# Ledger of designs, part 108: peptides against a protein of PDB entry 5H65

Target 1, 294 residues: chain A of PDB entry 5H65
Amino acid sequence: QYLERTPLCAILKQKAPQQYRIRAKLRSYKPRRLFQSVKLHCPKCHLLQEVPHEGDLDIIFQDGATKTPDVKLQNTSLYDSKIWTTKNQKGRKVAVHFVKNNGILPLSNECLLLIEGGTLSEICKLSNKFNSVIPVRSGHEDLELLDLSAPFLIQGTIHHYGCKQCSSLRSIQNLNSLVDKTSWIPSSVAEALGIVPLQYVFVMTFTLDDGTGVLEAYLMDSDKFFQIPASEVLMDDDLQKSVDMIMDMFCPPGIKIDAYPWLECFIKSYNVTNGTDNQICYQIFDTTVAEDVI

## One batch from the design tools (peptide; made by RFdiffusion4, then SolubleMPNN)

Design b2_p12_6_s1 (from b2_p12_6, 4 letters changed)
Fold by OpenDDE base, seed 1:
Structure b2_p12_6_s1 (fold): chain B 294 residues (1-294), chain A 12 residues (1-12)
Amino acid sequence: as target 1 above (294 residues)
Amino acid sequence: MLPEEEPYVFPK
């Protein structure tokens, strides 16, 4: 369906919901800091959450590292366990459980590690060497996920998070339900463990101006608008620079808006009730940065 | 509902 261009002044007078094609300049945007614009979104309850900072994870894993691995839970049919005792950290016990496929240890690049008592640094080192890492703790009868405030799965530099509200955690032995214990697809792992995965999203507010009117449009997008995955951007300096360059192109600093480029995009209007007040809001949808801009 | 059209944001 082709949408004709509509001036902002006309849009501002219309009732919601409607869809529009617009041509406008990006007067300003919020937040200005990229790390503030990347959020975690639950596809089930739709709650937006902050991505945990390194400091937050340090605390969680440090707390987990104070707990001693239960010897009774080591070396099951599902995994082989290796235990380390740290020399300079009060004899901290670290357990690495190597998940087996049909009783056989997979190749390192296909192996899932369950880490018990590891620090963030140790976990990250292992995730860089092995395909997948799950932080765990000793439960009553089985290993369990350590904490949904931390990643439930780390693959390379990608941290996969779960929704605390929507997840009903199951013990690690539920990974037995996975026929293929080599690929470790995040969604499959999440399903086995009763986790509702959170989605990385860019969340921004654009102030758009076409000379006839000004409106604010909401952007919530995972990987299409910038053609950059929100799940990877925080851990990749080059991707961060790319996003910054794109935004600087749309809203160049140090020059007047008259010199800003014209942007074409789709926006949709929707009704929002805030207490007794009803207002119309706008959201950017099905819009991507042109290839010649990237 | 608009079909999955690929509109682009680009300088003009």
Scores: peptide ipSAE 0.065, ipTM 0.564, DockQ to the pose 0.014
Fold by OpenDDE base, seed 5:
Structure b2_p12_6_s1 (fold): chain B 294 residues (1-294), chain A 12 residues (1-12)
Amino acid sequence: as target 1 above (294 residues)
Amino acid sequence: MLPEEEPYVFPK
């Protein structure tokens, strides 16, 4: 896609919708803290949600751990089950179900675990070892996903979430529809279980200045702008440092804007109606940080 | 410190 560069002063006078190529400096951005800029976005209903904090997940899993696994749902054609009784004061029951591929247990790095009654700490430990974990509970006739407020799938350090509004949950036995029960692609798991997966997105507002004018542009991007997945950044210190370094390079603290680097990007204008008020907003699209910057 | 190479973003 080719667009000629347009000065911000000209853009600010034009009607929406339009697409532009601009060259501008990043005067400022918000939010300033990375953890505040990472959200969950539904591709279907477009709802933006906060990423649950560890404390929120602890509560959900603690509540789930109060329920005893149903013995009738253990050891099916789909999975082999192992049960533990904890040595804590409550003596809670924990069930781990190992999903089989055509009746055979896969290697640990290919095996999906269904965890019933586990704490966040226990789930995280298992996900690090087996890669793929689904928190579940005993339903009436089958195992079911524990709660869409928690991850429906944990792979390593990545938490996959589903949309409560758009999902129509199906029981765990629907994983039988997957021909390959070793790769555990999040989208395939979601489809089998009736889940609309949420997407991790960076959500930021950039104040752009090219010397002719100033405008605010919205950034909502999963992995293209920073060339860093929003889904991984919260759990990886190195990725966090990389994003922070990039933003510090674009908008260095303690330095005047005259010394800021020039950024080239695509922005699109769009109309927003708030009651009787009509305003034009701007969004960054199809733009990436240079590889040499990362 | 800003590197010698000017950081930039570019349209795809």
Scores: peptide ipSAE 0.074, ipTM 0.613, DockQ to the pose 0.015
Fold by OpenDDE base, seed 2:
Structure b2_p12_6_s1 (fold): chain B 294 residues (1-294), chain A 12 residues (1-12)
Amino acid sequence: as target 1 above (294 residues)
Amino acid sequence: MLPEEEPYVFPK
């Protein structure tokens, strides 16, 4: 839909919901730190969650590593199991289950590993080598996903998370429903295991000023605004630098706003109930940074 | 109102 440019002063007087095209300067934005702007979003319940920190994951996997793998669940038609005992004082047992494709062990780069009792460090090492890893635990009758507070799937450096609220977990044997047991598409894995996958999103608040008025607009975007995936940015220094560069371009430090570049974007207004008060909020949509900005 | 089919590109 074509939208004419509307000054902010006019927008601020109008009822929601509406859509607008604006031309404004980015006076400021928050949060300033990139890692604080990357969140996990559920497409069903719409809850925003923090991306777990390494320390959080360490605790989860350390706790999982205190549990002994159930011998009864090893070596099924779905997977072959290898067990080793660590040399540390605890002598913990770690199980790695190699998922088979129609009874045949795939190539290492196509093989899904189910890891039981591994630490974060060990899991990361395995994910780097085999690409696809699921942290699991021994259930009563089958292997189960370890914890939705941890990734349900790790592929290289990408951590895939699921929504605790919306997911109804199913046991590992449900991976049998996947015809192709070599590609391990995250959405397919999630579906098989009853997981509602969370989406990585940039969440920022832009303070926009066009000289007629000032308003705050939220940015919640996965990969379109920056042309950078939120799912990858935390693990890639170059991508982080790119985002920082873009934001510095829009809001250059040490320079007056009069010299800031003009930004053109779409915003939509919407009503929000805050207690007994109804307020109008704004969100950036269908807007992307120019390709030559990066 | 319907969103645009294609994202609007910021000017350089």
Scores: peptide ipSAE 0.085, ipTM 0.563, DockQ to the pose 0.014; fails the geometry check
Fold by OpenDDE base, seed 4:
Structure b2_p12_6_s1 (fold): chain B 294 residues (1-294), chain A 12 residues (1-12)
Amino acid sequence: as target 1 above (294 residues)
Amino acid sequence: MLPEEEPYVFPK
């Protein structure tokens, strides 16, 4: 898409909605901490929510671990079950269900584990070995997803979450609908289980200044702006460092704004109503960090 | 005229 460059002073005088190309400096941004800028977004209801903290997950899994796995739900055509009794923690029962592909156990890197009664630590350990893990509980007739407040799927270090508002959960046996039980694509798993998957997004507000005017532009982006997936950044120190370095490059600490680099962005204006007050807001779109920067 | 400094961010 081609747009002529428009100075901010001109943009600030125009009605919304419109699209612009701008060249401006990033005077400031918020939030300043990366972990505060990563959110979960529902593509259906468009709600933004916080990524659960480790402490939140600990509570959920601890609560789940108080329930004993139902023996009647073990060893189905879909999965083989193994049960452990912990040496500590009052002899807690932990069930791991290994999902089969056409009746055969796949390789560890292709195997989906259903974990029942596991702690966060145990789940994380298993996810590292088997790649794909779903926390589950014993339902009345089948295994069920444990809790939408926790990940419905853990793949390595990536936690996949579902929207509580939009999801209509189905039992684990619905995974039978998946022809390929080795790849475990998050969207396919979500569909089978009636989950509307949330997407990780960077959410930031940029204060942009081109010398003619100043405006705030909203950034909501999953993986295009930084060329770094929001879904991975919280669990990868190197990716975090990269984002921090990029932002420090845009807003060099300890120097004047006149020495800041210029940024070219697409922004779109839109109308927002706050009670009786109508205001124009701006959002960055279709914009990426330069290749030589990343 | 000196060329404009290249931006670190570009529209796609």
Scores: peptide ipSAE 0.078, ipTM 0.625, DockQ to the pose 0.011

Design b2_p12_6_s2 (from b2_p12_6, 4 letters changed)
Fold by OpenDDE base, seed 1:
Parts: sequence; C-alpha cells; structure tokens
Structure b2_p12_6_s2 (fold): chain B 294 residues (1-294), chain A 12 residues (1-12)
Amino acid sequence: as target 1 above (294 residues)
Amino acid sequence: MLPEEPPYVFPK
C-alpha cells in the first residue's frame, strides 16, 4: 500500500472517511500499563472486554469445583472418565474426561481433556502436561462448557475465550462432529460448541505530533503493529519487555519531544456520533514497527 | 473514541 505523506494540519481539516500516510512523533500514549492495553474483541458484535484476571478465574473455577460430577455422564463413546477425590476436608471431586479419537485414546500431546471440578491451579497443571483442556460441568443430559467468563479452551499458556453475547452454547457431545479429534484447533472447537471466539487485541490511544498539528489515533491490533501476538503477551515476560521497549523507543521518557524518533504509519479517519456531537476520529492501520527496531 | 469502562463497543 502506498499513499503520499500528508501533514497532520491538512488531515485535521478534511472530512471523514479517508486514509492517510503520516510521519509524526508519538507525543504520548495511553494506557501506559500493558495489561490495560490488552483486550478481548468479538469479531461479530465488536464488543471489547477485559481479559479476566487470575483472581477472576479462581472464583469461577472454585465455584465450579463445588459441584459434584454426575456419574451418569461419565465414560461415553466420546471420552473416558477418571475421578479423583481430594484429601481436603471437603472431599472435592474432580473429573477428568479424556476425549477419544474414534474410540481410541490419543497420545497425551494430542488428547483433549475435559475437566470438571478443577481449580485454576489444577487446570493449569494439566494444561501444561496435556495440549488441550476444556473446563466443563455436568449438564442435564451431557457435559457442558463451564462458563464463558472462563476460557473455553486452554492450550499451554494460551487461554481462548468466547463471546457471551454471540455464542449459543452446545453440549460437549457436539465435539463428535469434528473428524479430527487430535489437533483441536481453537476455531474448530469453538464452532462445534457454538462459541464465537474472542480475539486478543492491543487497544491504545496514540497522541501524534508532526509539528504542524496534533491528533489522537487509536491502535487496535492483534499481532501486526508490534509483530507480537496480543494472545501471548500477557503470559510471556519477554514479549512484555519487547512491547515496553518499543514504546519507550518511540516515546522515550525523560527527554524532550524534539529528540523523539519519527514514526511513519497509516491512519484512517472515521465519523463518530456522540449524542448530538459529530466527531472525526482516527485509527492506525496496516502499520508495523520496523524490524530494525524490534 | 473508547468508553471509559468495559464492556464497550469500539467505534468504527
């Protein structure tokens, strides 16, 4: 994509929608804290929401762990079940259901686990050992997804979430529709269970200044701007440091803006109605931090 | 324009 460079002062005078190439300095950005910039986005209803905190998940799974697995739902053609009773005073029951492929248990690295009654800690331990984990509960006639406020699928350190608004949950037996019960692609699992998967996105506001004018542009991006997946950054200290370094480079603390590097990027303008006010807003698009910077 | 508090829809 090629556009002629346009000064901000000219852009600020033009009607939306339009696309621009700009060269500007990043005067400031918000939020400053990375964990606040990573959101979950629904591709269907476009709702943004926070990534659940560990504490939030603890509560959800603790509540789920108070429920007793239904014996009638154990050991189906789809999965083999194993039950543990904890040694604590409550004697909590935990069920792990191992999903079979055509009646045969796959290798551990290909096996999907359905966990019923597990705590966050227990689930994480299992997800580290096995490739894929789904938190579930006993429904009326089948196992069901535990809660869309928690991940519907955990793969290693990646938590996959679904949209409460757009999803129409189906029972676990719908996983039978998957021909390949070894790879467990998140989108396929979501489709089988009636889930609209949420997307991890970086959401930031950049204040851009090219000396002719100042404007705010929003960044909403999953993995292109930083060349770092938003889905992985919260669970990887090195990736977090990389993002911080990039932002510090473009907006270095403790020095004057005159010494800031120039940022070349694409922005698009769009109209927003807020009550009776019509406002033009700007969004960064099709922009990647240069490789020599990363 | 972003809402101050989630959940929210990002304007496009």
Scores: peptide ipSAE 0.024, ipTM 0.607, DockQ to the pose 0.019
Fold by OpenDDE base, seed 5:
Structure b2_p12_6_s2 (fold): chain B 294 residues (1-294), chain A 12 residues (1-12)
Amino acid sequence: as target 1 above (294 residues)
Amino acid sequence: MLPEEPPYVFPK
């Protein structure tokens, strides 16, 4: 459906909810730092969470590494197990379980590793080599996911997280329900393990000005607006530079707003009630930034 | 009211 452009001064006078097409300049935005704009969002309960920092993950994996792998859970029909004893003061036991496809080990780039007792550094090294890694621990009768505060799946440099509120964790043997044990699609892994996957999102506030009025609109988007996945940006310097360049283009520092480019996008209005006070808020939606071909 | 396809914003 086509929407005609509406000036901001007209939008500011109208009741919510409504959808608009606008053309405005980006006067300012917040947060200014990219790492502060990337969050985790649950599609079920809609909780927003901070992305765990390396230091947070180090603590979780260090705690997990204090537990000894259960020998009874090694070498099942689902996976082959290898055990290492680290050459440190404590002699830490590390178990790596290689998931089989119909009883056969797949190629390294298609193989899912279950790691028990690994540090963040060790897990990251394995994920770079084998692509797919799940941090696990020994449960009562089966291997289990280590902790939903850490990634349930690491693929290369991408950390996949699950919602603690909405997930009902199932044991690792439930991966048997997957017909193809080579592709390891995050959503399929999550479903098998009873995990509601969280979504990486850019969360930003745009101050928009078209010369007739000024309004604030929120951007909550995973990969459409920048055409860059929020799930990858924190671990890729080139993607970070690209986002920064896009923002600098729309909101160049040290230049007057009269020289700013125009941003054409869709916004939707919605009502927010705080006690007896009603406020109208705005959100950017279904908008993609692209290079000008003209 | 939703567009069939997302709009493309071309920086100028």
Scores: peptide ipSAE 0.007, ipTM 0.392, DockQ to the pose 0.014
Fold by OpenDDE base, seed 4:
Structure b2_p12_6_s2 (fold): chain B 294 residues (1-294), chain A 12 residues (1-12)
Amino acid sequence: as target 1 above (294 residues)
Amino acid sequence: MLPEEPPYVFPK
C-alpha cells in the first residue's frame, strides 16, 4: 500500500481513523526493559497478559507434584508410561507418558512427552531432550492438561500458553485426532485439546518526533517489526541482544535527538473513548526494521 | 558492530 508521507503536525490535527506514512525520530520508548515489553495476547478475546515468571511456574508444578499419578491411566493405545520415584526425601512419583505414533514410539526429537508430577526443572530437562512436552495431571477418566496458567506445550525453550477465558479444555485422548503424531504443531495440539493459544507480542509505546510535532504510537507485533519472534526472545540471549541493539540504534543513549536516525513507518489513528473523553491514539502497523540493520 | 549507514524502519 502506498501512502504519501505526512508530517506529524498535520496528523495531530486530523480526525481518526486514518492511515499515515511518516518519517520521524524515536525520541523515546517504553518500557525500557525488553522483558517488560513481551506479553501474551489472545486472538479471540484480545486480552493482554504477562508472561508467567519462573517463580509462578515453580508454584504450579510444585502443586501438581503433590498428586500421585493414577495407575489406571497408564499405558494406553496413545502412550506408554514410565514411573519414577524421585531421590528426594519425599519420594515423589513422576510419570512420563511417551506418545506413540500408530502404536510405535517415535524418535526422541519427534516424541511428545506427557509429564505428570514433574518440577519445572525436570520438565525443562525433558523438553530439551525430547523437544515436545505437555504438563498433565490425572483426571477422572483420562489424563488432562495440568493448568492453563502454565504452558500447555513446551518445545525446547518455547512455552506455549492458552487463554483461560476462551479455552474449553478436552482430555489428552483427544490427541488421537491428530493424524501426524510426530510434528506436534502447537496450533494442532491446541485445537485437539480445546485450547485457544495465546500469541507472544512485543508491546511498546514509541514517542516519535519529526521536528514538526511529537506523537506517541503503540507497537503491538509478534515477529514483523524486529524480524525476531516475540515467542523466542525471552529465552535467547542473542535475540535479546539483537533487539536491544536495534533499539539503541534508533534511540542511542548519551546523544542528542538531532543525531538520531530517521525512521519511516506506517501508523494508524483510532478513537478511544474514556468516559466523556474522546482520545485519538496511534498504532504502528505493517512496519519492519530494515534488513541491513539486523 | 553498528552499521555504517543509519538504520531505518520501513513500512511494507
Scores: peptide ipSAE 0.007, ipTM 0.373, DockQ to the pose 0.016
Fold by OpenDDE base, seed 3:
Structure b2_p12_6_s2 (fold): chain B 294 residues (1-294), chain A 12 residues (1-12)
Amino acid sequence: as target 1 above (294 residues)
Amino acid sequence: MLPEEPPYVFPK
């Protein structure tokens, strides 16, 4: 089926829910800062969360580093353990558990490390050398995930987070259920550990103007709109520049809106009820920036 | 009611 273009003035008069194809200019958008537009979204409960800042992670890992690794949980069939004692006054214990594949240690690029008692700095250093890292703590009977407020899995510069509301955490030995202990697919790790993984999403509000009317449309998208993964953008300067360039192209600073490019996109209307108040809202969907722009 | 292909944002 083909949707004809509908002017915004007509859309603003119609009941929800409906889907539209529009041609409009991006008058403005919010938030203006890219780091504020990247959120974590739960596919189950649909809660939006802030991406933890470095300072937040520092606190979590510093607290974890005050705990001593339990000797009885070291060197299982699943992993080989190595312990370090720091030379500082505290004499902090750090445990690294190397997950084995069928009893054999994989190559460094395929090896999952379980880190116990490490600082953020130490974890980041290890993640640069080893593809996959999980922050853990000693439980009563097994290693456990440290904290869902921190990443459950770090792969390179990518931090994978889980939903506290929807997750029912299981102990580390449940990684035994994974047949392939080399690729460490985030979704598979999450499933094994009872984690509902959060999705990185761009969350923005676009003010759209086609000359007949103005409406605000919500953008919530992981990787289709910009053709850039929201999961990677915060840790990649080039990707950040690309997004900024795209937004500057469609909403150039210091230029009148008459000179703005036209954009074509799909929007859907939906009803939002707050008490006795009913409001119609709009969301951009199934829309991508043209490849010649990026 | 949806088009077969997604819409694109085009530069000026």
Scores: peptide ipSAE 0.006, ipTM 0.390, DockQ to the pose 0.013; fails the geometry check

Design b2_p12_6_s3 (from b2_p12_6, 5 letters changed)
Fold by OpenDDE base, seed 4:
Structure b2_p12_6_s3 (fold): chain B 294 residues (1-294), chain A 12 residues (1-12)
Amino acid sequence: as target 1 above (294 residues)
Amino acid sequence: MLPVEPPYVFPK
């Protein structure tokens, strides 16, 4: 799609909705801290929410750890179970269920673990070794997902979350519907368990200035703008550094805006009703940071 | 709160 470049002064005079190609300098952006710019988005109900903090997860898993694993739910055709009693924490019971593929225990890198009664630290350690982990609890007749406020699936350092509003949870035995019990694709796991997966997105506000005018444009993007997945950035120092470098490049500290590089991007205008006031807002779309800038 | 294009919703 080709759009002619339009100066900001012209855009500011036009009605919405419209699409534009612009060339402007990034005068400023918010939030300044990267971790504050990463949100979770539901593709179905479009709810935006914060990524849970470590402290939030600690509480959820600590609460889950107060429950004793049900012996009746151990060692099914789907999984083999092992129980540990912690030396500390008053002899807390931790159950780890190793999901089998056609009755055979897979290799560690292909094995899904269901963890019951584990702390965040323990879960993270297991995810590093086995890659795929689901926090669970004992239900009435089957294991169930622990809590949608926590990840339904942890793969390495990536936390996969589900939408509380849109999900209708099913028990763990529904994983039997998966033909391949080695790859553990998040979307497939979610589907089997009745979960609507949330999407990681960067949410930022850019103040753009091309010398003719100034406007604020919002960025809501998963992986296109920075060419870095929002789903991975919070857990990867190198990716964080890369994003910070990109932002520092476009908005370098300690120098005047006249020396800032130009940003070429697409923006779309849209109407927002705020009470009796109609406001025109702008959003960046279909834009990738140019390689020549990096 | 960012006034993102509908139907995006932020929790109140």
Scores: peptide ipSAE 0.056, ipTM 0.695, DockQ to the pose 0.017
Fold by OpenDDE base, seed 5:
Structure b2_p12_6_s3 (fold): chain B 294 residues (1-294), chain A 12 residues (1-12)
Amino acid sequence: as target 1 above (294 residues)
Amino acid sequence: MLPVEPPYVFPK
């Protein structure tokens, strides 16, 4: 898309909604800490929620691990099952179900594991080895997803979450609808299981200044702005460092704004009504970070 | 801990 560059002073006087191309300096931003800027967003109901941390997941999986796998649900046409009894005092039973492709086990890196009774640590170890893991429990007649408060799919270090409001969960046997049971695309898995997948998003507020005016713009972006996926950043120290370096470049600490680089981006204005008061707000959209040199 | 290696022989 192409738009003529508009100064902030002109934008601040115009009615909404409109789209603009701007060139401005990033005076400041919130939140300052990266982990606070990563959220989960539902594209359907637009609910915005926090990413569960390890402590939250530990509780969920510990509760799931207290349940005994149902023997009647083991070894179906869809999967082969193996059972382990832990050596701890509780003697916890863990079931691993290996999903088959047309009755044949695929390669380990293509094999989906259904984990019943596993801890977070155990699940993470398996996901690193086999790539795709779904935490499950024994339902009435079939295996079911364990809990939408936990990931419905773990691939390597990536946790895929679903919306509790918009999802209508279906049993694990619905994975049979997938023709190819070697390529476990999160969206395809979600669709088969009746899940509306949540999107990882960076959520930030930018204070922009081009010398003619100052405005605040909202950023909600998954992977375009930083060219770094929000879905991966929390589990990768190098990606975290990269985002921090980008923000420090645009908004360097201890330096005057006159020395800041110029940020080129698209913003859209929109109306927000609060009672009888009408406010114009701004959002950054369809933007990849770019630095302009004078 | 849960074993990482399954008791399966996967295709080469």
Scores: peptide ipSAE 0.021, ipTM 0.508, DockQ to the pose 0.071
Fold by OpenDDE base, seed 3:
Structure b2_p12_6_s3 (fold): chain B 294 residues (1-294), chain A 12 residues (1-12)
Amino acid sequence: as target 1 above (294 residues)
Amino acid sequence: MLPVEPPYVFPK
């Protein structure tokens, strides 16, 4: 796509919707804290929501851990079950179900674990060892996903979430529909369980200044702008540092804006109605930070 | 809350 550069002063006078190529300095951005800029987005209903914090997950898993695993749901054709009894907490029962591939237990790095009654700490320990984990509970006739407020799938340090509004949950035995029970692709798991997976996105507001005008543009992007996946950044200190470095490069603290580097990007304008008020807003799209700045 | 282009929705 080719667009000629348009100064911000000209853009600010034009009707929406339109697309522009601009060259501007990043005067400021919000939120300043990276963890506040990462959200979950539903591709179907387009709801934006916060990524659950550890404290939120602790509550969910603690509540789940108060339930006793149903013995009659253990050891099916789909999975082999093992039960642990904790020495503390009045003998809490923890069930781990190892999903089989064609009746055979796969290698640990390819094995999906279904965890019932585990704490966040225990789940994290298991996910580090076995790669793929699903928190579950005993349903009436089958194991079921524990709660869509928690991850439906944990792979290493990556938490996969589903949309409560758009999902129609199915029981764990529906994993039988998966031909390959070793790779555990999140989208395939979600489809089998009736889950609409949420997408991690960076959501930020950029204040752009090219010397002719000032414009606020919103960024909603998953992995293109920073060339860093929003899905991984919250759990990776190195990726967090990289994003911080990029933002510090474009908007260095303690330095005057005259010394800021120029940012070239695409923005689109659109109309937003709030009651009787009409507002033109701007969004960054199809933009990647230049590698020489990274 | 960001003013986003429809159909994006923020929870209340």
Scores: peptide ipSAE 0.057, ipTM 0.692, DockQ to the pose 0.017
Fold by OpenDDE base, seed 2:
Structure b2_p12_6_s3 (fold): chain B 294 residues (1-294), chain A 12 residues (1-12)
Amino acid sequence: as target 1 above (294 residues)
Amino acid sequence: MLPVEPPYVFPK
């Protein structure tokens, strides 16, 4: 798309909705902490949610670990089950269900594990080894997803979450609908289990200044702006460092704004009504940080 | 936090 560059002072006088191309300096941004800027977004209900903290997950899995796996649900046509008892923690029982492909156990790197009664630490260890893990619990007639407040699927270090509001959970046996039980695509798993997957997004507020005016613009982006996936950044130190470097480049600490680099981006204006108050807001869209600036 | 364009919603 092509838009002529418009100064902020002109934009601030115009009615919404409109789209603009701007050239401005990033005076400041919020939140300053990366972990606070990553959210989960539902594509259906559009609710923005916080990414659960490790402590939150610990509680969920600890609660799950208090439940004893139902023996009647072990060793089905879909999966083979192995049970072990911990030496500590009152000898809790943990069930690992290995999902089979056409009755045959696949290679470890292609095998989906269903974990029942595991702690976060144990689940993470297994996910690192086997790649794909689903936390589950014993239902009345089948295994079920443990809790949508926790990941429905863990692949390596990536946690896949589902929307509690929009999901209509189905039992684990619905994984039978997947023809290929070696390539566990998150969207396919979600569909089979009735889950609406959440999307990781960067959510930030930029204060932009072009010398003619100052404007706050909202950034909600998954992977375009930084060219870094929001889904991966929280679990990758190098990616975190990259984002920090980008932000430090645009908004260097201890330096006057006159020396800041110029940011070229697209923004759109829109109307927001809060009770009797009508406000024009701005959002960054279709913008990628230029590589030559890095 | 800056309001988001509808239909995006932040939790209360």
Scores: peptide ipSAE 0.060, ipTM 0.700, DockQ to the pose 0.017

